# Peptides against a protein of PDB entry 5HOI: the designs that were tried, part 231

Target 1, 351 residues: chain A of PDB entry 5HOI
Amino acid sequence: FRYMPFSPAGTPFGFTDRRYLTMNEVGYVSTVKNSEQYSITVSFFDVGRFREYHFEDLFGYDLCFLNEKGTLFGQSKTGQIQYRPHDSIHSNWTKIIPLQAGERITSVAATPVRVIVGTSLGYFRSFNQFGVPFAVEKTSPIVALTAQNYRVFSVHYSQFHGLSYSLSELGTSSKRYYKRECPLPMSLPNINSDMKKDANLDYYNFNPMGIKSLFFSSYGDPCIFGSDNTLLLLSKWRSPEESKWLPILDSNMEIWKMSGGKETTDIHVWPLALAYDTLNCILVKGKHIWPEFPLPLPSEMEIRMPVFVKSKLLEENKAILNKKNEIGADTEAEEGEEDKEIQIPVSMAAE

## One batch from the design tools (peptide; made by RFdiffusion4, then SolubleMPNN)

Design b1_p23_2_s1 (from b1_p23_2, 11 letters changed)
Fold by OpenDDE base, seed 4:
Structure b1_p23_2_s1 (fold): chain B 351 residues (1-351), chain A 23 residues (1-23)
Amino acid sequence: as target 1 above (351 residues)
Amino acid sequence: SKEELIKLAQSGTPAASRPVYYQ
């Protein structure tokens, strides 16, 4: 196993010269290989509020986190980080994170008030938005980070214990844990099933944990979207004994519904954020499970608990078709067995 | 506004204002 640099909704290069370093509800950060350097573009969905900007990257930033106030960049091997405000009010700053031999920065996160760096050895480093350090903590190896305001959602990996998560609040004087290295009930990518398609191998090599993204919802709940394309939300995290992961959206089921019950292999959900009861996402059409260039407009997908079993919906639709055929048996219309779209009852779309 | 949502998320969104999935 190799620790890879993770950024929320980051994409691999694949066979191209370009990739997304990160994307979320604010915008998307792209990087293009230009010989020995990279050109980075920070783009926004709200073009009225933000101006796109570009810069030359001489360091080869492979970590990124975008927020409403700035962009954090990191280089996993060198330990260099850079924060770039979107406005000209505050200056850019750089810092080198001290790394041990073989240590990598595995994830970075930034809010308007905090910068967080996580490493493959489990060093958790916290800073303010100006790069002033607060603390260094040793945890289990960090594989992913996200943050909202003062809260940090961290994902950890141990070869012996698998995936765990922490939820913490970074006050001015102290770190509070709501959850500390608790089991994360997320499935890891299955090499044998998923690798039958070359396109999935490239993604697995880029992101061996299969974490497409993680974020806080608009309500401040930790969310994670894994390789199974299920959105997990951490409910009741303030009550340690009541806290549970809810599978609030099976995006494969929703794509299957949207396709009229057809097995589609060319449509993929790429998660950006959870706003209220809607997953903000990119609907990716193509061979790759990640968005390419140009980036499609974001789509909204309503969150729904996966209560429906495909087999039961197919049986119910067969029963409806059989009843229609029993009632329609008096009209000799021999019209062919064309691909009868499964009409999902409108009532089941509103629950 | 997003700032009001952030303030609500910080103050603790009242359970009655959260969707059923957040309860």
Scores: peptide ipSAE 0.006, ipTM 0.359, DockQ to the pose 0.021
Fold by OpenDDE base, seed 3:
Structure b1_p23_2_s1 (fold): chain B 351 residues (1-351), chain A 23 residues (1-23)
Amino acid sequence: as target 1 above (351 residues)
Amino acid sequence: SKEELIKLAQSGTPAASRPVYYQ
């Protein structure tokens, strides 16, 4: 197994000279290969609030985290990190994270008040927004990080125990755990089923955990979106005994519904954020499961518990079609095999 | 159509009430 640099909703280069380092509800960060250097662009969805900017990257940043106040960059191999405020009032800062032989920065996160660095050896490093260190903690190997305000959601990987998660709060004096290396009930990518397409192999080599993104919801609940295209939300995390992962959206089911019950293989959900009851996402049309260039406009998808079975919907629609054909048997109109959209019952469209 | 799928996806008005899942 190889630890790869993870950034929320980051895309591979594939066969191109460009990729997204990260994207979320604030915007998207792209990098373009220019011979021996990279050109990074930080773009925003709210063009009235933020101005797009670019810079030359001589280090080859492969880690990124975007928030409303700045962008954190990291280089997984060298340990270099850079924070760039969006506002010119605050200066950029650069720091080198000390790495052991073979250690990699696997994920970085930044809030307006904290910078977090996680490594393949499980070093959890915390800083303020100015790069002043608070603490270093040894955890299980970190594969993904996100943060909101003082809260950090970390995903850990063990070859023996699989995926675990922690939820912590980085106060001024101490780290509080709400959850500490608890089992994460997320399916890992199934190489035999999911990797049948070359495009999926490229994504798996880029992101072997299949974590498309992780974020905090607008309500401050940890969310994760895996290779199964299910959005998991951590409910009741303030009560350690009551805390549970809720599958609040099966995006494959929603695409299937939106397609009139047709199996689509060319539409993909790329998660950005959860705002209230809607998943902010990019609807990707094409062979690749990730967005290409130019970035499509974000879409919203209502959260819905996956309570319905596709087979029952198909059986009910067949039964309705058969009843219509039994009642209509007296008119021999050769209406051809028109692609009859499955009428999803309004009750199933409202839950 | 792709345009209808995008329109359906963009029509989500945030519920003014916190969903039960967040309680």
Scores: peptide ipSAE 0.007, ipTM 0.451, DockQ to the pose 0.063
Fold by OpenDDE base, seed 1:
Structure b1_p23_2_s1 (fold): chain B 351 residues (1-351), chain A 23 residues (1-23)
Amino acid sequence: as target 1 above (351 residues)
Amino acid sequence: SKEELIKLAQSGTPAASRPVYYQ
């Protein structure tokens, strides 16, 4: 197993000279290879609130986290991090994170008040927004981080125990745990079934955990979107005994419904954020499961617990077709290969 | 606003304004 740098909704280069370092509801960060250097662009969806900016990257930043106040960059191998405020009032700062031999920064997160660095050896490093350190803690190896205000959602990996998660609050003087290295009920990518397509192998080599993104919802609940394209939300995390992961959206099921019950292999959901009851996402069309360039406009997908299974809808549609054939015996309507769209009940159709 | 909802989520105000999926 090899630890790879993770950023929320980051994309691989593939066969191109460009990729997204990260994307969310605020915007998207792209990097382009230019010989021995990189050009980074920070773009925003709200062009009235934010101004796009670019800079030359001589370090080869492979980690990124975008928030409403700034962008955090990191280099997984060298330990360099840079914070760039979106406003020109606050100064950029750079810091070197001390790394042991073979240690990598695996994930970074930033809020308007905190910077967090996680490593392959489980070093959890916390800073303020100015890069002043608060603490260093050793945890299980960190594979992903996200943060909102003072809260941090961390994903950990052990070869023996698989995936775990922590939910913590970073006060000024202390770290509080709401959840500490609890089992994460997320499926890992199935190399044997999913890797039949070269495009999936390229993505797996970039992101071996299959975590497409993780974020906090608008309500401050931890969310994770894995390789199974299911959005998991951590409900009731304030009550340790009542806390549970809810599968609030099967995006493959929703795409199947939107396609009239046709099996589509060329439409993919790329998660950005959860706002209220809608998943903000990019609908990706094509061979790759990740967005290419130019970035499509964001789409909204209503959250729905997967109460219905495809098999029941197919059985109901067969029963309707059989009843129509029993009633319609008198019209010799031609055997056209009408790609008979499954009539999805209006209550289940994605509007 | 997003900021108000985040503040409400931090203050521990009852989930009465949250969708059933967040309860």
Scores: peptide ipSAE 0.006, ipTM 0.358, DockQ to the pose 0.021
Fold by OpenDDE base, seed 2:
Structure b1_p23_2_s1 (fold): chain B 351 residues (1-351), chain A 23 residues (1-23)
Amino acid sequence: as target 1 above (351 residues)
Amino acid sequence: SKEELIKLAQSGTPAASRPVYYQ
């Protein structure tokens, strides 16, 4: 296992000179290799509110977090971080995070009020939006971070305990924990089953945790989207004893429904954000599970708890077909059995 | 507005105002 730099919805280079460093509901950050340099572009979905900007990156930033006020960049090996406000009113700032031998920055997050840096040794560093440090805490190794306002959702990895999560609030005077290194009920990518496709191996080497993204919902609930393409939401996190992970969307099930019950292997959900009851995502068509260039327009997918079992729906449809064949002896229309769309109940159809 | 609803949700709107999936 190697700690890799994680950014929300970041993509690998693959066989290309370009990748997305991060993407979310605000926009997407791309980087292009230009010999020994990188050209970074910060693009936005709301082109009326924001202007796209670019700059030359001499450091090779491999970590990124985009918010409505700025972009945080990080270099996992050198410990350099840079915050770039989207407006010209506030200055860019750069800082070096002190790293021990073999330590890496594994994730960075930024809100309009906080900057957070997590490392492979479990150093959790908090700053204000101007790069003034608040605290350094030692935790289990951090593999992913996201933040909203003063809240931080962190994912940790232990060789002995697997994945855990913390939910904290970074006040002015103190850090409050709502959850502290609690077990995260997310499956890690299965190398033996999932890696049969070369495209999955490339992604696993880029992101060995299989965390496609993590974010806070519009309601301020922690969300995580793993390699199983299930959106998990942390419900009732204010009540420590009542806190539970809800599988609020099986995106593979939703793709299967949208395809009339056909197994599709060329459509993939790439998560951006959860806005109310809709997953904002990129529908990726192709061999790679991640978006390529140009970025498709975001799609909305309604959240639905996976209450239905595919096998049962298939059995029910077979039983309906058999009953139709018993009643209709005389019409020889040999239209091949393979092309019959599964009648998905209207309550299950994506509107 | 979407922004007002986000602001309300972030301000700690009662659980009763959330969709069932958030409860």
Scores: peptide ipSAE 0.006, ipTM 0.365, DockQ to the pose 0.022

Design b1_p23_2_s2 (from b1_p23_2, 11 letters changed)
Fold by OpenDDE base, seed 5:
Structure b1_p23_2_s2 (fold): chain B 351 residues (1-351), chain A 23 residues (1-23)
Amino acid sequence: as target 1 above (351 residues)
Amino acid sequence: SREELIKLAQSGVEAESRPVYHT
C-alpha cells in the first residue's frame, strides 16, 4: 500500500496530459502538463457569480480543495501549500508544511474560515484562512479530508484496523470531537475483481482507497462515496450513541433503473455534492469511471435507500409482460426482439 | 431514459478552449 495525494473527485492523468485536481458543486479545477510546468485553470458552474481564472504552476500541485471563497493547492512531497481567494480583495498566500523523511501531505481542505492539512504520518495541521496556525495533532494516518465552516470530516487508514473516521469542530481555542477514529463501514477496492478491468487500474493506482469523493451535505452531514458507488451519509452525528451511516444511494441501481433495467458498464456516476435530497454528479460515458475533457454538464440524482432488489423487479416485470401476452395471443404479429425496456413504475423513475 | 442519460453524459461544457498559443 502507498499513501497517495487525495482530493475530492480528483481524476488521474491516465494517458493524457490533463486531469481534474478536484471538482464539487462550486466548480472544477483542471491541470495541464506543459513540458516541466503545469497550467492550472479554476472553472465554475455559476459563470454569473464567479470568473474563471488560470495560472502557471511551477511546483506541480497534486492536491486541491475548492470552496465558494477560494482554492487551496498543495504539493504532497515538498509540503508547499497555496491558498488563492477567488476575490482579488485578499492576497494569495504560500506556506511550507514541515514534513519528516518519507512523510507526504495526503489531503488538504479549506473553508472560508479554516485550512486543514493531513499527512501520511497522521499529522493534522489546522490554520485560519490567512495561514495562521492553530494546532498540530497526531492522529492515525490521514487519507482524506473535507471541511465545511468549522467542521472537519477526516478519513484515516491503518494496515491493522482498516478505515476509520473522525468528525471534529475547529473552534478558535480548541478542537471538539463529535467522532474520534471510529470504524468507517466502507468497502475498500477489491484488487482482484476491480483490477481485472485495465481501464480502472490507473484510477486505483491514483486512488488506492477508491474514495471518489467526500463532502458535507447542504444540511451539514458528512458524506462519502466509495468504489462500490454507494453514497454513505453519517446521520445523527450530534448524538454519539445514535450516530449511524446510511446508504442513501446505490448509484449503480439508479443507473440500472434509468436504463430501463438494462445492465450497462459504460455509464458511471461521478459525485460532486449532496444538495437537500439530490446528488449533484457528473454522468460519465465511456471506459473510464472518471470524467474526461470536456467536462459533461452536472446532473441531479434523487437519493433513495437501496430497498429494491433487481431480481424481484425483473420477476414483477416478467409477470406483467406474460399477462399482456396472454391477453394479446391471437395476433401472430412477429414483433421482433425489440429490446423491451423494463417499465419501471413512474414512482421509481428518477426524473 | 437511457437516451437522456447518454445525452447528459455527452453534453460536455465546451469550456472555451483558450487558444494554446503554439509558440
Scores: peptide ipSAE 0.010, ipTM 0.407, DockQ to the pose 0.048
Fold by OpenDDE base, seed 4:
Structure b1_p23_2_s2 (fold): chain B 351 residues (1-351), chain A 23 residues (1-23)
Amino acid sequence: as target 1 above (351 residues)
Amino acid sequence: SREELIKLAQSGVEAESRPVYHT
């Protein structure tokens, strides 16, 4: 196992010279390899609110986090971080994070008020938006970070304990934990099943944990989207005893529904954000499970608890078809092999 | 149901607005 740099919804290069460093509801950050340097572009979905900008990257930033006020960049090996405000009111700043031998920055996060750096040795470093340090804490090895306002959702990995998570609030004077290194019930990528497709091998080499993204919902709930394509939401996190992970969307089930009950292997959900009751995502068409260039327009997918079993829906639809054929037996069945789309009852869509 | 998921998400928000009376 190797600790790899993680950014929310970041994509591998694959066989190309370009990738997305990160993407979310605000926009997307791309990097293009130009000989020994990189060109970074920060693009936005709301082109009326934000102006796209680009710059030359001489450091090879492999970590990124985008928010409404700026972009945080990081270099996993050197420990360099850079914050770039989107506006010209505030200056860019650069800082070197001290790293031990073999230590890597594994994730970075930024809000309008906080900057967070996590490392492969479990150093958690907090700063304000101006790069003024607050604290350094030693945790279990950090593999992913996201943040909203003052809240931080961190994912940790131990070879002995697997995945854990923390939820903390970075006040002005102190850090509060709501959750501290609690077990994360997320499935890790199955090397034998998920890597059977050569197209996925590059992704799991890039992201061994299979965490496609993690974010806070519009309601401030921690969300994670793993290799199983299930969106998990941490419910009731303020009540330690009542807190639970809810599988609020099986995106494979939703794709299966959208395809009329056909097994589709060329459509993939790429998560951006959870806004109210809709997953903002990219619907990726093709061999790769990640978006390529140009980026498709974002799509909305309504969140739904995976209560339905495919087998049961197929049996119920067969039973409905058999009843229709028993009632319709008086009209000449022209044997057109009409690719009978499974009509998913609209009532099952509203539960 | 969509309404139950929204209520589950919202029940997380409403819990902030209860003043913890420190007795």
Scores: peptide ipSAE 0.000, ipTM 0.327, DockQ to the pose 0.018; fails the geometry check
Fold by OpenDDE base, seed 2:
Structure b1_p23_2_s2 (fold): chain B 351 residues (1-351), chain A 23 residues (1-23)
Amino acid sequence: as target 1 above (351 residues)
Amino acid sequence: SREELIKLAQSGVEAESRPVYHT
């Protein structure tokens, strides 16, 4: 296992000179390799609210976090971080995070009020939006971070215990834990099943945990989207005894429904955010499970508990087809059985 | 149901709106 720099919905270079450093509901950050330098572009979905900007990156930023007020960049090996406000009225700032020998920054997060840095040795560093430090805490090794306002969702990895998570609030005077290094019930990528597609090998080398993204919902609930393409939401996190992970969307099941019950291998969900009851995502068409260039427009996918069994829907649809053929025996239209869309019952399509 | 999923997704907000009665 190797600790890799993680950014929410970040993509690998693959065989190209370009990748997305991060993307979410606000926009997307791309980097293009130009010899020994990089050109970074910060793009937005709301073109009326924000202006796209670009700059030359001499440091090779491999970590990024985008919010509504600015972009945080990080270099995993050197410990350099840079915050760039979107508005030119506010000054950019840079800072070097002290790293031990072999330590890496594994993830960064930024809100309008906090900057967070997590490392492969489990150093959790908190700052204000101006780079003034609050605290340093030692945790289990951090592999992913996201933040909303004062709240931080952190994912940790242990070789002995697998994945864990913490949920904390970074007040002015103290850090509060709602959850502290609790087990995370997310499946890790299975080398034998997921790596049988050569196109996925590059992704799992880039992101060995298979965490496509993590974010807070519009309601402030922690969300994570793993290699199984299931969206997990942490429900009731304020009540430690009642808190549970909910599988609120199986995106593979939803793609299968949207295709009329045809198995597809060329459509992939790339998560951006959870807004109310809809997953904002990119529908990726092709061999790679991640978006390429140009970025497709975002799509909305309604959240649904994975209650349906594909086999039952196929049996019900065969039974409906057989009944139609018994009633319609006088019209010789041998339209081949393979092309008929599965009618998903409207009740099942509304649950 | 969609309503139950929305209610489950709102679990974070509903827990803020409970006045912590400091007794």
Scores: peptide ipSAE 0.000, ipTM 0.328, DockQ to the pose 0.018
Fold by OpenDDE base, seed 1:
Structure b1_p23_2_s2 (fold): chain B 351 residues (1-351), chain A 23 residues (1-23)
Amino acid sequence: as target 1 above (351 residues)
Amino acid sequence: SREELIKLAQSGVEAESRPVYHT
């Protein structure tokens, strides 16, 4: 296994000279390779609130985190990080994170009040928004980070224990854990099934954990979206005994429903954020499971607990068709059973 | 709604499509 730099909803270069470093509900950060240099653009969905900006990147930033106040950049190998406020009032700052031999920055996160750096050796480094260090903690190897206000959701990987997660609050004087290296019930990418498509091989080489994104919901609940395209939400995390992961959206099921029960292999959900009861996402059309350029407009997808199985719906639909044929209804529609739009039960169409 | 999803998850409605989370 090789630790790769992770950023929320980041995309690979593939066969192109450009990729998204990160994207979320605020906007998207792109990088374009120009020989030995990179050009970074920070773009926003709310063009009335924010102004797009760009700069030359001489360091080759491969880590990024965007929030409403600024963008954090990182270079996984050199340990360089840069914070760039979106406003011109606050100064940019750069810092070198000390790395051991073979250590990599694996993920970075930034809020208006905290900067977090996680490494392949499990160093968890916390800073304020000005790059002043608070603490260094040794954890299991960090593979992904997100943060909201003072809270940090971290994903860890062990070769022996698989994926775990932590939920912590970075106060002024101390770190509080709500969850500390608890099992994360997320499937890892299956090399044998998922990599049979060459287009997926490039993605899983870029992101071996298959974590498309992780974020906090608008209600402050940790969310993760894996390779299975299921949105997991950590419910009741304040009560250690009651805390559970909820599969609040099967995006493959929702795409199947939206297609009238047709199996589609060319539409993919790319997660941005969870706002209230809607997944803000990019609907990606094409061979690649990630958005290319230009970025499509964001779409909203209502969250729904997956309570129905496709196979049962197909069996019920066949049973309805057989009954119609027995009643001698002149459905001269020679459309093969595969082309008939499946009547999605109102209980699946209603929340 | 989020509250209804929490209620569904509390009511012991086993999501018949449990994603097979291989731990």
Scores: peptide ipSAE 0.000, ipTM 0.311, DockQ to the pose 0.054

